# Peptides against a protein of PDB entry 6TME, part 94

Target 1, 324 residues: chain A of PDB entry 6TME
Amino acid sequence: NRLKRAYIALQAWKKAFYSDPFNTAANWVGPDVCSYKGVFCAPALDDPSVLVVAGIDLNHADIAGYLPPELGLLTDVALFHVNSNRFCGVIPKSLSKLTLMYEFDVSNNRFVGPFPTVALSWPSLKFLDIRYNDFEGKLPPEIFDKDLDAIFLNNNRFESTIPETIGKSTASVVTFAHNKFSGCIPKTIGQMKNLNEIVFIGNNLSGCLPNEIGSLNNVTVFDASSNGFVGSLPSTLSGLANVEQMDFSYNKFTGFVTDNICKLPKLSNFTFSYNFFNGEAQSCVPGSSQEKQFDDTSNCLQNRPNQKSAKECLPVVSRPVDCS
Target 2, 324 residues: chain A of PDB entry 6TME as posed
Amino acid sequence: NRLKRAYIALQAWKKAFYSDPFNTAANWVGPDVCSYKGVFCAPALDDPSVLVVAGIDLNHADIFGYLPPELGLLTDVALFHVNSNRFCGVIPKSLSKLTLMYEFDVSNNRFVGPFPTVALSWPSLKFLDIRYNDFEGKLPPEIFDKDLDAIFLNNNRFESTIPETIGKSTASVVTFAHNKFSGCIPKTIGQMKNLNEIVFIGNNLSGCLPNEIGSLNNVTVFDASSNGFVGSLPSTLSGLANVEQMDFSYNKFTGFVTDNICKLPKLSNFTFSYNFFNGEAQSCVPGSSQEKQFDDTSNCLQNRPNQKSAKECLPVVSRPVDCS

## One batch from the design tools (peptide; made by RFdiffusion4, then SolubleMPNN)

Design b2_p14_4_s1 (from b2_p14_4, 7 letters changed)
Fold by OpenDDE base, seed 1:
Structure b2_p14_4_s1 (fold): chain B 324 residues (1-324), chain A 14 residues (1-14)
Amino acid sequence: as target 1 above (324 residues)
Amino acid sequence: SLILPELKPTPFLR
């Protein structure tokens, strides 16, 4: 009986709670699991006459505990949303049995260990949110081979380079922010045909920006702030016809910020502060447009307020990085 | 700012 298996799983999970401040699991008593708070039943896909546990929603429950291996008995679950809790430990490998997994949100918890590779085993997964955890190590290249609509990885402990397979991703939103990623952005980034938003904030990324970024025609948000990027902004950024929000602040960029970038047709906000830019076009000057906001603070610009000293600028500006 | 994910309707949940 599928509901009996669900009962075993849910009771094991209740037992794995260290704290349930809102008494979310208070009604998790007896065999009628479909009445449990945060448990949603639906007709099984293979037999509409059979009721199964199809979804879990424990978002914002502030539950402390762990995910026991018995959760692998929830084989009919397609939606698993447990964000904003205090769950710790690792994602159980037994969840590989949840072959219908469609949306998996474990964000804003205390999960640890490597990337939960069990997520790669789910053939129908469309949404993956593991942000605001303590996941560590390398990002598996295979994550970008998945047909995901969104990939939320931000605020973890991921390290190493961003996989070149990123270009295979069909995701509209990808977040890398606030990790320990290093190296260059892969040139394959320009192949992300469905990309609307990409965020690299607060990593250890370095090198030149790849010219292929300019191929991201559907991008509305591009944030590469708080990294170690060097060189000039690629001239190909003029191809970002739909970019609304662009942030390159807190890097080591040099050179001239061109009209072709600042006059992008959908550009609403462009922040390039806290770099070593030594010139900007008039169209890039803050206040030059009523429709666009710019921030050129703390660069090496002449005749602009709030710039770096000549002493700070000279060593960097005199040694430009050639990105050619 | 990061966008907030939204729950997507699934064929399983009526």
Scores: peptide ipSAE 0.036, ipTM 0.741, DockQ to the pose 0.379
Fold by OpenDDE base, seed 2:
Structure b2_p14_4_s1 (fold): chain B 324 residues (1-324), chain A 14 residues (1-14)
Amino acid sequence: as target 1 above (324 residues)
Amino acid sequence: SLILPELKPTPFLR
């Protein structure tokens, strides 16, 4: 009986709660699991006469505890939403039995350990949100081979380089922000076909920006702020026909910010502050447009306010990095 | 019976 297996799983999970401030699991009593708060039943896909647990929604319950291995008995679950709790430990490998998993949201918890590779075993997964945890180590290259609509990785402890497989991703939104990623952005990034938003904020990324970024025709948000990027902005950025929000602030960029970038047709906000740019086109000057917001603060620009001193600029500007 | 939640389009939790 599928509901009997679900009962065993849910009772094991209730036992794994250390704190339930809102008494969310107070009604988790007896065999009628479909009446449990945050448990959703539906007809089984293989037999519509059989009722199964198809979804879990415990979002914002502030529950402290862990995910027990018995959750692997919830084999009919397609939706697993447990964000904004205080769950700790690792994602159980037993969740590999949840072959219908479609949306997996464990964001804003206290999960630790490596990337939850069990997520790679789910053939129908479309949404993965693991942000705001303490996941660490390398990002598996295989994550970008998945047919995901969104990949949320921000605010973790991930290290290593961005996998070259990123170019295979069909995701519209990808977040790397506030991790420990290092190395260069792969040139394969230009092969991402459906990308709308990509965020690299607050990592240890370095090197030159790849020219292939200019091939991201559908990108509306590109944020590479708070990294160690060097060299000039690629001239190919003029190809970003749909970019609205662009941020290169808090890097080590040099050279000239061109008209071709600042005149992008959909550009509404372009922040390139806290770099070592030594020139900008008139179209890049803050206040030059009513439709566009620019920030050129703390560069090496002449005749602009709030710039770096000559002493700070000279050592960097005199030794430009060649990205060719 | 099962109401599917919407995908989260925003990069950050609000």
Scores: peptide ipSAE 0.034, ipTM 0.736, DockQ to the pose 0.053
Fold by OpenDDE base, seed 3:
Structure b2_p14_4_s1 (fold): chain B 324 residues (1-324), chain A 14 residues (1-14)
Amino acid sequence: as target 1 above (324 residues)
Amino acid sequence: SLILPELKPTPFLR
């Protein structure tokens, strides 16, 4: 009996709660699991006469606890939303049995350990949110082989390089922000056919920006701020016909910020502050446009306010990195 | 300012 298995799973989970401040699981008593708060039942796909647990929504319940392996008995769950809790430990490997998993949101918790590779086992996964946790180690390349609409990885402890498989991603939104990613942005990034928003904020990324970024025709948000990028901005950035928000601040960029970038047709905000740019086109000057906002603060620009000292600039500007 | 896709699939209505 599927509901009996669900009962076993949910009772095991209730026992794994250390704190339930809103008494969310107070009614988790008895065999009628479909009446449980945050538990949603639906007719099974294989037999519409059979009622199964199809969804879990415990968002914002502030529950402290862990995910027990018995959750693998919830084999009919397609929606698993448990964000904004205090769940700790690891994502159970037993969740591989949840082959109908479509949306998995464990964001804003206290999960630890490596990337939850069990998410890769779900053939129908469309939404993955693991942000605001303590996941660590390498990002598995296979994550980008998934047909995901969104990939939220920000505010974790992920390290190593961004996989070259990123170009295979069909996601419209990808965030790497506030991790420990290192190395270069893969050249394959230009192959992301559906990308609208990508965020690299606050990592240890370095090297030159790949020219292939200019192939991201549908990107509206590109944020590479707070990294270790070097060299000049690629001239191919003129290809970002739909970019609205662009941030390159807090890097080690050098060279000249060109008209071709600052005159992008949809550009609303372009921040390139806290770099080592030694020149900018007139179209890049803050206040030059009413429709566009620019920030050129703390560069090596002549005759601009709030720039770095010659002492700070000279060692970097005199040794430009050739990205060619 | 990330624009999050709103995914609200109904289970088993695929």
Scores: peptide ipSAE 0.034, ipTM 0.727, DockQ to the pose 0.256
Fold by OpenDDE base, seed 5:
Structure b2_p14_4_s1 (fold): chain B 324 residues (1-324), chain A 14 residues (1-14)
Amino acid sequence: as target 1 above (324 residues)
Amino acid sequence: SLILPELKPTPFLR
């Protein structure tokens, strides 16, 4: 009996709770698992006459505990939303049995260990949110081989390079922010066909921006702030016809910020502060447009307020990195 | 049937 298996799983999970401040699992008593708070039943896909546990929503329950291996008995679960809890430990490998997994949200928890590779085993996964945890190590390249609509990785402890397979991603939103990613942005980034938003904030990324970024015609948000990027902005950024929010602040960029970038047709905010730019077009000057906001603070610009000293600028500006 | 929630495109939890 599928509901009996679900009962075993859910009771094991209840036992794995250390704290349930909202008494979310208070009604998790008896065999009627479909009445459990945060448990949603639906007709099974293979047999509409059979009721199964199809979803879990424990978002914002502030539950402390762990995910026991018995959760692998929830074989009919397609939606697993447990964000904003205090779950700790690792994602159980037994979840590989949840072959219908469609949306997996474990964000804003205390999960640790490597990337939950069990997520790669789910053939129908469309949404992956593991942000705001303590996941560490390398990002598996295979994550971008999956047909995901969104990939949220931000605010973890991921390290190493961004996989070149990123170009295979069909995701509209990808977040890398606030990790320990290093190396260059892969040139394959320009192959991301459906990308709308990509965020690299607060990593250890370095090198030149790849010219292929300019191929991201559908991108509306591009944030590469708080990294170690060097060189000039690629001239190909003029191809970002739909970019609205662009942030390159807190890097080591040099060179001239061109009209072709600042006059992007959909650009609303462009922040390039805290770099070593030594010139900007008039169209890039803050206050030059009513429709666009610019921040050129703390660069090496002449005749602009709040710039770096000549002493700070000279060593960097005199040694421009050639990205060609 | 279970109504699937919409994808949450917000990159940061507030």
Scores: peptide ipSAE 0.037, ipTM 0.752, DockQ to the pose 0.052

Design b2_p14_4_s2 (from b2_p14_4, 7 letters changed)
Fold by OpenDDE base, seed 3:
Structure b2_p14_4_s2 (fold): chain B 324 residues (1-324), chain A 14 residues (1-14)
Amino acid sequence: as target 1 above (324 residues)
Amino acid sequence: SLQLPELKPTPFVT
């Protein structure tokens, strides 16, 4: 009986709660699991006459605890939303039995360990949110082989390079922000066909920006701020016909910020502050446009306010990194 | 019904 298995799983999970401030699991008593708060039943896909647990929603429950291996008995669950809790430990490998998993949101918890590779085993996974946890180590290249709409990885402890497989991603939104990613952005980034928003904020990324970024015609948000990028901005950025928000602040960029970038047709905000740019086009000057906002603060620009000292600029500007 | 999370790349808001 599927509901009996669900009962075993849910009772094991209730036992794994250390704190339930809102008494969310207070009604998790008895065999009628479909009446449990945050448990949603639906007709089984293989037999519409059978009722199964199809979804879990414990979002914002502030529950402290862990995910027990018995959750692998919830084999009919397609939606698993448990964000904004205090769940700790690792994602159980037993969840590989949840072959219908479609949306998996464990964001804003205290999960630790490596990337939850069990998520890669779900053939129908469309949404993955693991942001705001303590996941660590390398990002599996296979994550970008998944047909995901969005990939939220931000605010974790991921390390190493961004996999070159990123170009295979069909995701519209990808967040790498606030991790420990290092190395260059892969040149394969330009192959991301459906990308609308990509965020690299607050990593240890370095090197030159790949020219292939200019192939991201559907990108509306590109944020590479708070990294170690060097060299000039690629001239191919003029190809970002739909970019609205662009941020390169807090890097080590040098060279000239061109008209072709600042005159992008959809550009609303362009922040390139806290770099070592030694020139900008008139179209890049803050206040030059009513439709666009620019920030050129703390560069090596002449005749602009709030710039770096010559002492700070000269060592960097005199040794430009050639990205060619 | 299940509440779906907002699909936006905000790094400071869950």
Scores: peptide ipSAE 0.028, ipTM 0.703, DockQ to the pose 0.101
Fold by OpenDDE base, seed 2:
Structure b2_p14_4_s2 (fold): chain B 324 residues (1-324), chain A 14 residues (1-14)
Amino acid sequence: as target 1 above (324 residues)
Amino acid sequence: SLQLPELKPTPFVT
């Protein structure tokens, strides 16, 4: 009976294909669904004598189509990998029936609409990849209540603020890059226990950086480039004992870049170009270290090459934003 | 068998 339901689902999906350039579903014929290309069967968790469809892997198949509601009949699927296709439309709500979902990768497709809230209904979800789509609207705060190892949201159309619930996340990697997020980084960011890498690149984020960033002791990558951040860099950034890659480029930062930041023990690359910094410590100067790479290009620094004109600097530098 | 995704902050990995 379970394989018969899987057959119905898979045949409905094959009918939902507009293009299959590699003929991936060419062998999707007959009741033996376990022989289908990209379909993986395993013994059921509740009855080892019963064979069920446990996984789908259609990565890199370049299939054009949509996800039909009949996919909700694949109730034994724990792994769903369909990246690098041309699937369009929305993620079906019927996928709420896939209560064993552990890994869900729909990255690099043409999905649209709001955040797929059906993903929040899966109790055992550990991996969620929705990057490189056209998902839009607000990010649900509840995403950070999930016990996810990584949260890949980059290259979408998400807007509004980053939820304050970010501090509850246990993820080691979080990407917000290339969206339309706005507002400030929440102060609760400092409560992220397992964070190694966080990327904010290419959003509309603004305000001052929260001092609580300095509590991220395990962070190795912190990229806040290409936003609208203002004020001085927090002095608490000296607490980032494990940071290796740090990028604040293409913002509106002002003030002095201190040696306490540039002398961070594991820092390998620090980019603070394309801002309005009016001073830097000698330890921040490009070429001052063989072990560290710095970029101070296009700031308001004296006696440095490739800086902004006085005409561009004066209006900003003379009106520093107080972040206190 | 299924290929597990790589956990990296890169723009895209397959």
Scores: peptide ipSAE 0.026, ipTM 0.710, DockQ to the pose 0.108
Fold by OpenDDE base, seed 5:
Structure b2_p14_4_s2 (fold): chain B 324 residues (1-324), chain A 14 residues (1-14)
Amino acid sequence: as target 1 above (324 residues)
Amino acid sequence: SLQLPELKPTPFVT
């Protein structure tokens, strides 16, 4: 019965293919769905004597098509990896029936519409990758109530603010890069106790960086480049004991880049170029360390190469944003 | 095991 349902689902999906350049679904013929390329069977969790479709891996198949509602018949699927295809349309609501969903990767496709809220219905979801699509609108706050290990949202069309619920996330990796997120980084960010890597690159984020960033003791990568952040770097950034990669480039930061930041013990790369910093500690100067790489390009620093003109600097530096 | 995507500029799940 379960494999028959899987057959119906997979045949419906094959019919929903517009192009299969690598003939990935060429062998998707007949009732033996476990022999289908990219289909993985395993013993059912509730009955080990029953073989079920437990996983889909169509990564890099370059398949054009859509996800038909019949995919909701794949009720035993825990792994759904279909990245690097040309699937379009929306994620079917019928996937709510896939209650065992553990890893969902639809990245690098042509999916559209709002955030796929069906992902929030999966109680056991640990990995969510929807990056490199055309998802739009608001990010549901409830995404951060999920016990996810990783949340990849980058390269979409998401708008609005980052939910304050971010502080509830247990994810080690979160990416917001290359969206249209706006507003401030929530102060609750400091509550992300398991965070290792967070990327905000290329959004419309603004305001001051919250002091609470300094509470991210486990963060190794913090990239806030290519936004509209203002004010000084928080002094609490000295608390980032494990940060290795830090990027604040292409913002509107002002003030002094402190010794306490540049001497962070694990810091290997610190990019603060293309801002309006008017001073830096000697420890922040590029070439001052053999172990650390710095970039201070295009700031308002005196006696440094490749800085902004006084004409560009004066109107910004003379009117620093107070983040207190 | 299934391969996770390696898409730049995002970090990798380790």
Scores: peptide ipSAE 0.025, ipTM 0.711, DockQ to the pose 0.113; fails the geometry check
Fold by OpenDDE base, seed 4:
Structure b2_p14_4_s2 (fold): chain B 324 residues (1-324), chain A 14 residues (1-14)
Amino acid sequence: as target 1 above (324 residues)
Amino acid sequence: SLQLPELKPTPFVT
């Protein structure tokens, strides 16, 4: 019986709670699991006459505990939302049995260990949110082979390079922010045909920006701030016909910020502060447009306020990185 | 009913 298996799983999970401040699991008693708070039943896909546990929603429950292996008995779960809790430990490998998994949100918890590779085993997964945890190590390249709509990885401990497989991603939203990613952005990024929003904030990324970024015709948000990027902005950024929010602040960029970038047709906010740019077009000057907001603070610009000293600029500006 | 998260790239938890 599917509900009997669900009962075993949910009772094992209740036993794995260290703290339940809102008494969310107080009614998790008896065989009627469909009446459990945060448990949602639906007709089974293979037999509409049978009720199964199809979803879990424990968002914002502040529950402390861990995910026991018995959760692998919830084989009919398609939606698993447990964000904003205090769950710790690792994501159980037994969750590979949840072959209907469609949305998996474990964000804002205390999960540790490597990337939860069990997520790669779910053939129908569309939404993956693991942000605000302590996941560590390398991002598996296979994550981008999945047909995901969104990939939220921000605020973790991921290290190493961004996989070149990123170009295979069909995701509209991808966040890498506030990790320890290093190396260059892969040139394959330009192949992300459905990309609307990508965020690289606060990593150890370096090198030149790939020219292929300019192929991201559907991107509305591009944030590469707080990294170690060098060289000039690619001239191909003029191809970002739909970009609205663009941030390159807190890097080591040099060269000239061109009209072709600042006159992008949908550009609303462009922040390029805290770099080593030595020139900007008139269209890039803050206040030059009523429709666009620019920030050129703390560069090496002449005749602009709040710029770096000549002493700070000279060592960097005099040694431009050739990205060719 | 099950509440779905918004698909926003924000690095902040809502």
Scores: peptide ipSAE 0.027, ipTM 0.715, DockQ to the pose 0.103; fails the geometry check

